Peptides against a protein of PDB entry 6MBK. Designs and how they scored, part 47

Target 1, 240 residues: chain A of PDB entry 6MBK
Amino acid sequence: GFEMVNFKEEGFGLRATRDIKAEELFLWVPRKLLMTVESAKNSVLGPLYSQDRILQAMGNIALAFHLLCERASPNSFWQPYIQTLPSEYDTPLYFEEDEVRYLQSTQAIHDVFSQYKNTARQYAYFYKVIQTHPHANKLPLKDSFTYEDYRWAVSSVMTRQNQIPTEDGSRVTLALIPLWDMCNHTNGLITTGYNLEDDRCECVALQDFRAGEQIYIFYGTRSNAEFVIHSGFFFDNNSH

## One batch from the design tools (peptide; aimed at target 1 I177 C201)

Design b2_p19_3_s3 (made by RFdiffusion4, then SolubleMPNN; from b2_p19_3, 12 letters changed)
Fold by OpenDDE base, seed 3:
Structure b2_p19_3_s3 (fold): chain B 240 residues (1-240), chain A 19 residues (1-19)
Amino acid sequence: as target 1 above (240 residues)
Amino acid sequence: SKFEEYFKKNKLVPVKHAL
């Protein structure tokens, strides 16, 4: 098995409680435990999703609102997972004036400004939607939806979203994967796959891990660009 | 690679972070 531990240098991660062999299936997460665009559709957000073109077109925003709705729901199944998420992030959306001023000397400044503008516009749009749309009345966000809430949710999704197949394997969708995303990153090969027959994410060990060692996985390509610019996944208008 | 063989054998779809 494994356990969650706060490591001195890396922060929170997973530690092996027994010897794990390379290529051993040590961690799996069934679809029913994932936060996905589909679970968003099946939640209290579903009626609004069905009538809002932006939620339908931008799966990352759908996940952000799903995350906010579940966070605001005391009896949410995902409360234990949500409580493990950072309260803030080291992304440009959280930069102070001095940090932004520093970026003015870099080539990234235009992308940062674009991200700021887009995020602000999205917030303004959805604030109005939540206040006026009939299908928003039952959302736990009706009486409290701040920019800080939206910034947190967008940043959480941006840093943790993964591509997985739909249940029938015909399309790609977005998912947050509880427990699995607590592993810290290392360079290597992708060792996580989706098993469509058993409908679960399966993670095999990249190498041998002894009892007491931190477990690392390779999440795929990660670059500074993902933190500077929001490259949201866009769905085809017909892909629901 | 050994992992590529594992994925093929078990018919897994690779899971990766979405940029």
Scores: peptide ipSAE 0.472, ipTM 0.913, DockQ to the pose 0.725
OpenDDE base, seeds 1, 2, 4, 5: peptide ipSAE 0.459, 0.267, 0.474, 0.293; ipTM 0.909, 0.852, 0.914, 0.868; seed 4 fails the geometry check

Design b2_p19_3_s4 (made by RFdiffusion4, then SolubleMPNN; from b2_p19_3, 14 letters changed)
Fold by OpenDDE base, seed 1:
Structure b2_p19_3_s4 (fold): chain B 240 residues (1-240), chain A 19 residues (1-19)
Amino acid sequence: as target 1 above (240 residues)
Amino acid sequence: SRYEQLFKDRKLVPVRHAL
């Protein structure tokens, strides 16, 4: 009922191949296709994860490294998804000097600098970890872990991470949701929910879409200002 | 609200971007 298309102004998005009615379930993504903290733990990153308190405490960072490891793995299941991700982002971590100068006149500058500082510190920390930790030796990113890599991964996760329930529904965890996150954003209501019985994310149409129209969904607040304020660099309160 | 009812009927846990 939909296809990936590169739109003129919005870039990649999803286009309806048939008429879709409002509230119609038009796409779903099983848990097994998601990139989650759990899948990170079950990946090549697992051994390091089990011994690094930062990875354990910050699920978004775990996802970032998961993303980097999978990107560096030619045979990764998620290669098709990863290849659809932007190579750069319109987020504070990518702001140029002029943009930062502009923000100096706003109250957001403190948060921007904090994000820069935190990201840099995290990179420095993990650079050392990757170089010295025994369980990092077999990571595919061992010899190719740059700040640009880390910035990209952090930004990818920051802009795309979602809260979903754990498999048993007892807790919440973080997930990247392939295909679904290709929908471009519009104002509206949350129309995506997790179906625990079928163990999948389910997205219903926000409105009627005609065949050939781009499908938009509402992700919630996703402004740059919100990204500044809520950079995602928080300790995960979820027990993993 | 119509979606809230839909979610209730389908027993869905809302999924949204995590800040």
Scores: peptide ipSAE 0.609, ipTM 0.948, DockQ to the pose 0.750
OpenDDE base, seeds 2, 3, 4, 5: peptide ipSAE 0.603, 0.600, 0.602, 0.577; ipTM 0.948, 0.947, 0.948, 0.943; seed 4 fails the geometry check

Design b2_p19_4 (made by RFdiffusion4)
Pose (drawn by RFdiffusion4):
Parts: structure tokens; sequence; C-alpha cells
Structure b2_p19_4 (pose): chain A 240 residues (1-240), chain P 19 residues (1-19)
């Protein structure tokens, strides 16, 4: 019912190949396909996850390393997902100095500075950990772990990650949801939820989509400062 | 706008902006 298309404004997204009515359940993704903090713990990253306090406390950083480890694993279950991810992003981590300079004197620039400093600190910290700690000598990253790798990974996580209930429903965790995460954003209401009975992510149409029209979802009630810093885009006419 | 009834029985999936 949909195909991948490279749109000028939003980059790649989903386009309807048939008419999709509002409130139609048109997209579902089972849990097995998701990359989660739990799958990160049970992966080749597990030995380091158990020893490193930072990875235990920061599921988002854990997902970034999970992504990098699987990217460096030729036989990864998630290779189809990793190979279709973008190679670059428009998060401020990618901005030129003069592009950030336009934000001087604004409320938003402090968070740009924090993002930069946090990412650089994390890269330097984990570079040292990977090169020296025994619990990381079997990681795919020991051979090569560049700043570009880390910038890409954290940018992938921050622009795509989601909160979902745990398999039991009692807790929440962070996850990357393949296929569905290729939907771009428009104004509206959240129409994506987790179905604990079928154990899958489900998305109903936000509005009517005719064949040939792009399929959009509503990301959330975020400000443009949040969209730029964490999602890497500015949304015109953001009602929130 | 009104949310679809489908959302009454589902746990919303929220974008997380921690970094």
Amino acid sequence: as target 1 above (240 residues)
Amino acid sequence: STAPAFMESRVPILRDYSS
C-alpha cells in the first residue's frame, strides 16, 4: 500500500499506492523488528553494557552503540534497517560554525552548545573505554570508532527514537522502529500506538491519503526549537 | 480535531528527545 520516495522537502518518506482512509490501520511493526535497549543488552555490546555505568543509565546512548555495533556486524539481523538509514542529518551537530552563529542571543543556542559538548565528551570517553577496557576488546568498534561514527549514531537515535512499553507492559523503554519511522511529520494528532496484545506498533491514518500522496504522521506536540535540535528540521506553521 | 477511538486501547508511541 505504499512505496518509498525521495521527496525534496522531507527527504525519503512513504507515498500511498492506494487510497487510504483516515483511521485505517495501514502500518504495523512487530516487536521482533525493533532495536531496543534490551536487544542492545543481549547483543555483542552486552559485556560493555554490564560494566559501564553510563550505558546503564542512558538508554539513548545504549541505542547509539547498539546501532554502531550492528552496523559493523556483517551478519546482523538488523542490517536491512541499518542499510536504509540516512548517512547524514541536519541536527546542529552537522552545522557549520557560521550557521550556528545566526542563533547568537536566542533561547535555543544554549541547547545547541550542550548538545555539542555532550556529544564530544561522550565520544572521547567511550573512545578511551573501547581502546583500553577488556570488556570492550571483542567489540566491532575496537578496530575503528570515529567521531563521524558517533555523530551519526546519536543523530540517528535522537531524530528517530521512541518510547514503547516493555514486553510485559509494566515499564517503558526506548526503541527504534523500522519501516514506520520513515514517515515524515505534519500537523495533527498522534495516531501511532503500541498494541500489547499483538505485541506490535500500529499506526492508523492521520487523514485521508489518496494514491500518490505522501503518508504523514504527527510526531508530537514539540516546538520548532526541539524539532531543529533533536529532529533536525524546522516545521513551518507548527501550531505547537 | 478528535483522536480516533483506536487510541483509547493503545499505548501511544512517543518520540523521545533525550540526548

Design b2_p19_4_s1 (made by RFdiffusion4, then SolubleMPNN; from b2_p19_4, 10 letters changed)
Fold by OpenDDE base, seed 4:
Structure b2_p19_4_s1 (fold): chain B 240 residues (1-240), chain A 19 residues (1-19)
Amino acid sequence: as target 1 above (240 residues)
Amino acid sequence: MKKPKAMDSLVPVLHDLSS
């Protein structure tokens, strides 16, 4: 029902290959296809994760390292997804000096500086961990872990992380949602939820889309991380 | 591509684990 297309102004997005009706479930992504904190634990990163308090405490960093490990693995299941990710981001960690100077007149500057400082500190910490920790020896990034790598991974996660329920629904965890996160943003209502019964993310069409039209979704007013919290489990409203 | 509207997520403060 859709295809990946590189749109000139918006980059990669999804285009309808047929007419899609409003509220139609056109896209779903099973948990097994997601990059999650759990998949990070179950990967080559698992042994290090089990011994590093920061990885354990900060799911976003765990996802960042998971992303880096998988990117460095030619046979990674997620290579097709990773190849769709931007090489650079229009986020504070990529701001040039002039952009930062412009922001000095705004309250946002404090958050920008905080992000720079935190990211630099995290990189320095993990650089040492990767160099010295025994369980880091098997990581594909062992001999290639640059600040640029870390900046990219953190920015990828920051812009794409989502809160999803754990398998038992008792807690929330963090996930990158391949394919779904290719949809570009428009104003509207959140039309994505998690179906625990089928253990998948589900996205229904915000509006009618004709064949050949770009499919947009609403990311919400807040970070993508909160989409599940705000949308609830989509099941309650589909009782139509 | 997911474009962040604003600073969608802050990188959490690294607590000094040296203490």
Scores: peptide ipSAE 0.018, ipTM 0.565, DockQ to the pose 0.037
OpenDDE base, seeds 1, 2, 3, 5: peptide ipSAE 0.017, 0.018, 0.017, 0.017; ipTM 0.563, 0.560, 0.574, 0.559; seed 1 fails the geometry check

Design b2_p19_4_s2 (made by RFdiffusion4, then SolubleMPNN; from b2_p19_4, 9 letters changed)
Fold by OpenDDE base, seed 4:
Structure b2_p19_4_s2 (fold): chain B 240 residues (1-240), chain A 19 residues (1-19)
Amino acid sequence: as target 1 above (240 residues)
Amino acid sequence: MKAPAAMDTLVPVLHDLSS
């Protein structure tokens, strides 16, 4: 019912190939297709993950490294997804000196500086880890881990990470959701949830879409999007 | 999807960067 299209200004998005009605379940993504902290642990990154406290404590960083490892792996299952990701982002980590200067009189500057400092420190730490840790030897990024790589991965995760339930529903974990996160954002209500019974993300149409129209969704705060767990969808008058 | 500008900071690294 949809196709990937590269839209001007918006980048990749989904276009309806048929009429889609409001509240129609048009898109679902099974857990096995997600990039999660769990899939990171089960990947080539697993041995290093099991021995690095920061990877264990910070799921977003685990996802960033998972993303980098998979990007560096020609045979990665997620290559088609990764290729749809922007090569650069409109995030503070990509701001030029002039752009930062424009923010210097705002409260945002403190957040920008914090993000820069944190990211730089993380990179320095993990550069050493990758160079010296025995379990890093087989990582596909072993000989190619630049700040630009890390900045990209962190920005990708920061803008696309979602909270979903664990398989048993006992807690939440972090996930990148391929295909779903191709939908461009619009104002509205969250129409995406996680169906634990079927173990998949489910997205229902926010409105009617005709064939040929771009499908927009509201995914809330991208930095840490939270899906309705155990109940499907959230329809509240909250706009973000 | 074009990634939105995000002002949220990353979670800081642990206090001991060497551990």
Scores: peptide ipSAE 0.020, ipTM 0.564, DockQ to the pose 0.034
OpenDDE base, seeds 1, 2, 3, 5: peptide ipSAE 0.017, 0.020, 0.020, 0.019; ipTM 0.564, 0.565, 0.605, 0.559; seeds 2, 3 fail the geometry check

Design b2_p19_4_s3 (made by RFdiffusion4, then SolubleMPNN; from b2_p19_4, 9 letters changed)
Fold by OpenDDE base, seed 5:
Structure b2_p19_4_s3 (fold): chain B 240 residues (1-240), chain A 19 residues (1-19)
Amino acid sequence: as target 1 above (240 residues)
Amino acid sequence: MKPPPAMESLVPVLHDLSS
């Protein structure tokens, strides 16, 4: 009931191809289509993951490297998804000098500097790991791992990562959700959850949409979106 | 999709990156 469209000013989004009613389940994404920490562990990154404490401890970094490895793989299942991702982001890591100068008058400057320092330190660490670790030799990014690559991957994950349950529902893991994350934002309630019985992300319509209208969802706190585990949907009125 | 503003978003770092 929808199609991907490149909207002016908004970039890629979803457009309804039929009338969709409020609370209608219009979109679902099976686990097998998600980029998760588990899919990272099962990829070419797996051997390195098993031996690097930072990758093991920081699922967001694992996702960032997973994204980079898949981007560098022409035959990756996720190539169609990766091609829809922005090449640049409105994150602090992409701020121009003038934007940083503007922030110097605010308390946000400390967070920006912290993010820059942290990202640079992570890059330096993993650059060394990729150059020296035996299991890194199989990574398609070994000879092409730049700060720009890392910045992009980290920003992609930071803006798109979600908390979902593990397959057994015993804990949470991190995931990028293709197709679903193409929906642009509007004010409202979180209308996405995870259905463990069917092992899929599910999204119900926030409102009625007519055929030809863009479908919007509410991001909530998008940097680490948390879905209701075992209970379906989480309703949050927090506007950012 | 365009991501929302992430001015307050931080990238976590472990205490010891040398390990």
Scores: peptide ipSAE 0.019, ipTM 0.548, DockQ to the pose 0.036
OpenDDE base, seeds 1, 2, 3, 4: peptide ipSAE 0.018, 0.023, 0.017, 0.018; ipTM 0.540, 0.557, 0.528, 0.549; seeds 1, 2 fail the geometry check

Design b2_p19_4_s4 (made by RFdiffusion4, then SolubleMPNN; from b2_p19_4, 9 letters changed)
Fold by OpenDDE base, seed 2:
Structure b2_p19_4_s4 (fold): chain B 240 residues (1-240), chain A 19 residues (1-19)
Amino acid sequence: as target 1 above (240 residues)
Amino acid sequence: MKAPPAMETLVPVLHDLSS
């Protein structure tokens, strides 16, 4: 087994409570526990989602709003998960003036400015939607939707969104994977896949872990981690 | 009303700023 631990430098992570062997299936997360575009559609966002083309076209934004709505809901099933999320991120949206100034000498500055601009535009659009759309009236964020809220939600999704198969396996959808995304990152291979038969995300150990050791996994790029829909586990050398 | 231009998907851009 494993337990959640707050590590001083790394934040929340998982610690082994027993010896875990390499390639052992030590962690699985059923679809019902995932925050997905489908769960967003089935939530209080559903009516708005059904009428807003941007929410329909951009699953990451749908997840961001889902995350905000659930955070604002005291009885949300995902409250324990949401409480484990960072309050701030090391994403470009949180860069200070000095960091941005440093990046002015790099090719990254264009991407940073683009991200700022796009996020600001999205916020302005959805602020108006929330204020004017009839189906937004029941959203818990209607009277309290700040740029800081949106920045946080977008950054949370950006750093934690994963591609998983739909229930029928015919398409891919986006998901936040509670418990699994608490593992801290190390270099290696993706050892996570989706088991459609059992309808769960599955993670096998990257290496041997002893009782008391922190369990690390390779997320690849944490954002938009692609899981093998058909073959389970993908061991591509994503040594970026 | 023209649909607002398709908002670009937020692509994660993480840069190592450790000098």
Scores: peptide ipSAE 0.017, ipTM 0.515, DockQ to the pose 0.023
OpenDDE base, seeds 1, 3, 4, 5: peptide ipSAE 0.020, 0.017, 0.015, 0.016; ipTM 0.542, 0.523, 0.537, 0.544; seed 1 fails the geometry check

Design b2_p19_5 (made by RFdiffusion4)
Pose (drawn by RFdiffusion4):
Structure b2_p19_5 (pose): chain A 240 residues (1-240), chain P 19 residues (1-19)
Amino acid sequence: as target 1 above (240 residues)
Amino acid sequence: SWPTVTIEGKERPAVLRAY
């Protein structure tokens, strides 16, 4: 019912190949396909996760390393997902100095500075940990772990991650949701939820989509400062 | 309380983008 298309404005997204009515359940993704903090713990990253306090406290950082470890694993279950991810992003981590300079004197620039400093600090910290701590000597990253790798990983997580209930429903966790996460954003209401009975992520159409029209979802009631800093885009006519 | 969406007449936990 859909195909991948490279749109000028939003980059790659989903386009309808048939008419899709509003409120139609048109997209579902079972839990097995998701990359989660739990799958990160049970992966080759597990030995380091158990020893490093930062990875235990910061599931988003755990997902970034899970993404990097699997990317460096030729036989990873998630290789189909990793190979279709973007190679670059428009998060401020990728901006030139003069591009950030336009934000001087604004409310938003402080968070740009924090993002930069936090990412650089994390890279330097984990570079040392990976090169020296025994619990990381079997990681794929020991051979090569560049700043570009880390910038890509945290950018992949921040622009795509989601909160979902745990498999039991009592807690929440962070996850990457393949296929569905290729939908771009438009104004509207959240129409994506987690079905605990079928144990899958389900998305109903936000609006009518005719064949040939791009399929959009509503990401959330975020500001443009949040969209630029964490999602890497500015949304014209953001009603929120 | 966690937000929900309605899918096929059933309330579902909303999937939220995390920042």

Design b2_p19_5_s1 (made by RFdiffusion4, then SolubleMPNN; from b2_p19_5, 8 letters changed)
Fold by OpenDDE base, seed 2:
Structure b2_p19_5_s1 (fold): chain B 240 residues (1-240), chain A 19 residues (1-19)
Amino acid sequence: as target 1 above (240 residues)
Amino acid sequence: SRPTVEIRGKLMPAVLHSL
């Protein structure tokens, strides 16, 4: 098995409670536990989603609003998961002036400015939607929707979203994968898939892990710039 | 073979689409 542990430098991660062998299926997450675009559509957000073209076109924004609605819902099934999420991120949307100045010498500055501009525009749009749209009246966001809320939700989704198949396997959708996304990153190969027969995400061990060791996964090929921009960290051992 | 779709870990869009 494994347990969630708060590691000093890496934040929350998973630690093995027994020896785990390479390629062993040690972790799986059924669809019903995922936060998906479909679960967003089936939530209190559903009526608004059905009428807002941006929510429909941008699954990541739909997930961000789903995350905010569930966070604001004391009885949400996902409360235990949401409480494990960082309250703030080291991503560009949280950068201070000095961090932005450092990036001015890099090509990443254009992406940072684009993120700022796009996020601000999206917030302004959805603030108006929440204030004026009839289907927004039942959202827990109606009376409290700040830029900080939106920035957090967008950053949470940006750092944690995954593509998974739809139930019928005919197309892909976006999902947050609780428990699995607590695994921190290491270099390697993708070891996570979706099993359509069992309707679950499945993760096999990248390597042997002993009892007491942190369990790492590979998030996929990323440049260091992409790690900074999207993940909020620099990976020294990144071969790319 | 089990129908397994590869899940890319934590897919990060480079830029949010502009409005």
Scores: peptide ipSAE 0.038, ipTM 0.692, DockQ to the pose 0.079
OpenDDE base, seeds 1, 3, 4, 5: peptide ipSAE 0.026, 0.021, 0.028, 0.023; ipTM 0.664, 0.598, 0.581, 0.570; seed 3 fails the geometry check

Design b2_p19_5_s2 (made by RFdiffusion4, then SolubleMPNN; from b2_p19_5, 6 letters changed)
Fold by OpenDDE base, seed 4:
Structure b2_p19_5_s2 (fold): chain B 240 residues (1-240), chain A 19 residues (1-19)
Amino acid sequence: as target 1 above (240 residues)
Amino acid sequence: SRPTVTILGKEMPAVLHSL
């Protein structure tokens, strides 16, 4: 029903290979295909995760390290996904000096500086952990862990992390959703939910898409990208 | 309140917490 395409201005996206109707379930991603905090715990990172309180407390950092470990693993199941990720991002961690100077006149500068400071501190901490912790010895990034690596991984997670239910639905956890997150953004309503019965992320078409058209989804607003666990989709106006 | 799941889009910067 769809294929990966590299669009000139938008990078990778999904293109319909047939007509897709509005509200059609065209894309689903089982939990087993997601990069989650749980998959991080069950990976080569697991022993270190079990011993490091920051990894345990900060699921986004756990995902970042999971992403780095899998990227550094030629035989990783997620290599096809990782190869679709941008090599750089238009996020604050990649801002040039002039962009930062421009923001100095805005209140956003404090958040930018905070992000820089936090990221730098995290890198310094984990650099030391990777160099000295016994459980880091088997990590594929052991001998290659640069700030650029960390910046990339953190930025990847920041821009792509999703809250999904745990397997038992009792709480939320963080996940990267391969294939689904290739969809580029358009204005609309949230059309992605999580089906706990089938244990998969499900996406229905926001509108009709003809064969050959790019499939867009609505990512939601910063404050309103929510759907109810077990209930699928919220089609309410994203006024929040 | 019912537990909700938030789908975060691409290019939506999140803030990393301080250590």
Scores: peptide ipSAE 0.021, ipTM 0.590, DockQ to the pose 0.061
OpenDDE base, seeds 1, 2, 3, 5: peptide ipSAE 0.019, 0.018, 0.019, 0.018; ipTM 0.559, 0.601, 0.600, 0.596; seeds 2, 5 fail the geometry check

Design b2_p19_5_s3 (made by RFdiffusion4, then SolubleMPNN; from b2_p19_5, 7 letters changed)
Fold by OpenDDE base, seed 4:
Parts: structure tokens; C-alpha cells; sequence
Structure b2_p19_5_s3 (fold): chain B 240 residues (1-240), chain A 19 residues (1-19)
């Protein structure tokens, strides 16, 4: 019903290969295909995760390291997904001086500075951890962990993380959702949910899409400032 | 009813915490 396409200006997205009707369940992703905090714990990162308080406390950082470990693993199950991710982002961590100056007139500037400062501190911390911690020795990134790597991973997670229920539905955890997150954003309503009975993410079409049209989803209510900070773009039809 | 939780994809609830 859909295919991955590299769209001009928008990068990779999903294109309908047939007509899709509004509210049609056209895309689902089982839990086993997700990159989650749990899959991070069950990966080569698991031993380090179990001993590092920051990884344990910050699921987004755990996902970032999981992403880096899997990227550095040629045989990773998620290689096909990882290869679809942008190599760079238009998020604040990639801003040049002129872009930062532009934001100085906005309320977003404080969050931008905070994000940059926090990310730099985290990198410095984890660089030392990777160099010195015994459980880091088996990580595929052991000998190659640059700020650029960390910036990329953090930005990937920042722009793509989702809250999903745990298997028992008792709490919420974080996940990257392969294939689904290739959908680019449009204004509308949230049309993605998690089906606990079938243990999968389910996405229904926001509107009718004809064969050959790009399939868009609504990421959620965001201000333009939030889009800049978290997604790296402005949305013209965003009223917030 | 089938247990379903709404997903708010591609969201960061807050900036990364300071160390």
C-alpha cells in the first residue's frame, strides 16, 4: 500500500501505491520491530545500562546509545531502518551562529541554549564512561565515539521518539518506530495508536490518499518554536 | 474495548536534562 520515496525538500517519506481511504488502517508496526528502552537493555548496551544511572534515568539517552550501537553493528536488525535516518538534522544542535542569532528574538533561545549545553555535558560524561567503564569495552562504538555521533543520535531520538505502553500496559516507555516515522508531518489529528491486544503500533490514514501521493501524519500539537527545537522545521499551517 | 493508547510520535517532552 505504500513505498519509501526520497522527496525533494522533505527527504524520505512514504508514498501511497494504491488509493488509501481516510481512517483506513494502512500501517502497523509490531513491538518486536521497535527500538525501545527495553531492546536497548536487552542489547550489547544492557550491561552498561544496568550500571549507569543516567542511561537508566533518561530513556531518550538510552535510545540514543542504542541507536549508535546498532548503527555501528553491520549485522544489526535495524540497519535498514537506520539507513533511512537523516545523516544531519536542522535541529538546534546543528545550528550555525546566524541561525542562533535569528532565534535570539524568540522565547525558544533559552531552550536552544539549554539543549546545546546539556548535550555537550552529556557527551563529555559518556565519552569518559565509554573510555573507562568495563562494560563499554564490548560496545561497537568503543573506539569511535565523537560528538558528531552523539549529536546525531540525540537529534534522531529527539525528532523521532514516541511514548508507547509497556507490554503489560502498566506504564509508558520510549520507542523509535521504524517505517512509520518515515511519514512526514501535516496538520490534522493524531491517527496513530498502540494496540496492546495485538502488541503493535497502528496508523490510520488522516485523509484520503490517492496512489502516488505522499502519506502524511500529524505528529501532534506543536508550536513553531517546539518544531524548531524538537523537529527542526517550521510548519506554515501551524496555528500554535 | 480493545486497549489502545494514543501515540504522540516524534515528540520530545522536554530538553535533555542537565548532568
Amino acid sequence: as target 1 above (240 residues)
Amino acid sequence: SMPTVVIRGKELPAVLHSL
Scores: peptide ipSAE 0.074, ipTM 0.675, DockQ to the pose 0.078
OpenDDE base, seeds 1, 2, 3, 5: peptide ipSAE 0.066, 0.032, 0.043, 0.045; ipTM 0.659, 0.650, 0.601, 0.634; seeds 3, 5 fail the geometry check

Design b2_p19_5_s4 (made by RFdiffusion4, then SolubleMPNN; from b2_p19_5, 8 letters changed)
Fold by OpenDDE base, seed 1:
Structure b2_p19_5_s4 (fold): chain B 240 residues (1-240), chain A 19 residues (1-19)
Amino acid sequence: as target 1 above (240 residues)
Amino acid sequence: SLPTVEIRGKALPAVLHSL
């Protein structure tokens, strides 16, 4: 029904290989294929996670470290997914001085500075943890953990994390959803949900897509400022 | 069938908390 394509202007996206009708369930991703806080706990990161208060408190950081560990693991199940992620992002953590100066005239500057400061502090903390904690010795990133690595992982998670239910549906957790998160954004309605009975993420088509057309999804209602801060782009037709 | 639980789109996490 669809294929991954590298679009010239938009990077990786999904293209329809046949006509897809509005509201058609065209894409689903079982829990076992997701990168979640739970999969992080069950990975090589698990022992460190069980002893680090920040990893436990901040699921997004747990996902970032999970992503880094899996990226550094040649035989990782998620290598095909990780290789599709951008190497850099247009998010504030990648802004040059001129871009930051531009934002100084906006209300977004405070959030940008907060991201910079928090990310730098987190990196410094985890650098020390990786160097000194016994359970970090077996991490594939033990000998290679740079700010660039951390910035990339945090930005990847920031732009792609989703809230999903736990298996029992009693709580929510964070997940990266491979293949699905390759859909680029358009205005519309949320068309993705989680099916607890089948334990999978499900996406229905926002509109009719013809064979050869890019499949877009709506990421949710966001301000342009939120798009800049969290997604790194502006959307002209954003009805917020 | 529609999904049972709406998934928040590519999440806008809150700004990373300070340590």
Scores: peptide ipSAE 0.029, ipTM 0.670, DockQ to the pose 0.078
OpenDDE base, seeds 2, 3, 4, 5: peptide ipSAE 0.027, 0.024, 0.027, 0.020; ipTM 0.680, 0.603, 0.647, 0.572; seeds 2, 4 fail the geometry check

Design b2_p19_6 (made by RFdiffusion4)
Pose (drawn by RFdiffusion4):
Structure b2_p19_6 (pose): chain A 240 residues (1-240), chain P 19 residues (1-19)
Amino acid sequence: as target 1 above (240 residues)
Amino acid sequence: SSFEEWFEENKRVPIHRHY
């Protein structure tokens, strides 16, 4: 019912190959396809996760390393997902100095500075941990772990991650949701929820989509400062 | 709205993007 298309404005997204009515359940993704903090713990990253206080406290950082470890693993279950991810992003981590200079004197620039400093600190910290700590000597990243790798990983997580209930429903966790996460954003209401009975992510159409029209979802009631800093885009006519 | 009703009736947990 859909195909991947490279749109000028939003990059790659989903386009309808048939008419899709509003409120139609048109997209579902079972839990087994998701990359979660739990799958990160049970992966080759597990030995380091158990020893490093930062990875335990910061599931978003745990997902970034999970992504990097699987990317460096030729036989990873998630290789189909990793190979279709973007190689670059428009998060401010990728901006030139003069591009950030336009934000001087604004409310938003402080968070740009924090993002930069946090990412650089994290890279330097984990570079040292991976090169010296015995619980990381079997990681794929020992051979090569560049700043570009880390910038890509945290950018992949921040522009795509989601909260979902745990498999039991009593807690929440962070996850990457393949296929569905290729939908771009438009104004509207959240139409994506987690189905605990079928144990899958489900998405109903936000609006009518004719064949040939791009399929959009509503990401959330975020400001343009949040969209730029964490999602890497500015949304014209953001009603929120 | 009809979407809020769909979430309530089907006991779906909304998926939110985390920042």

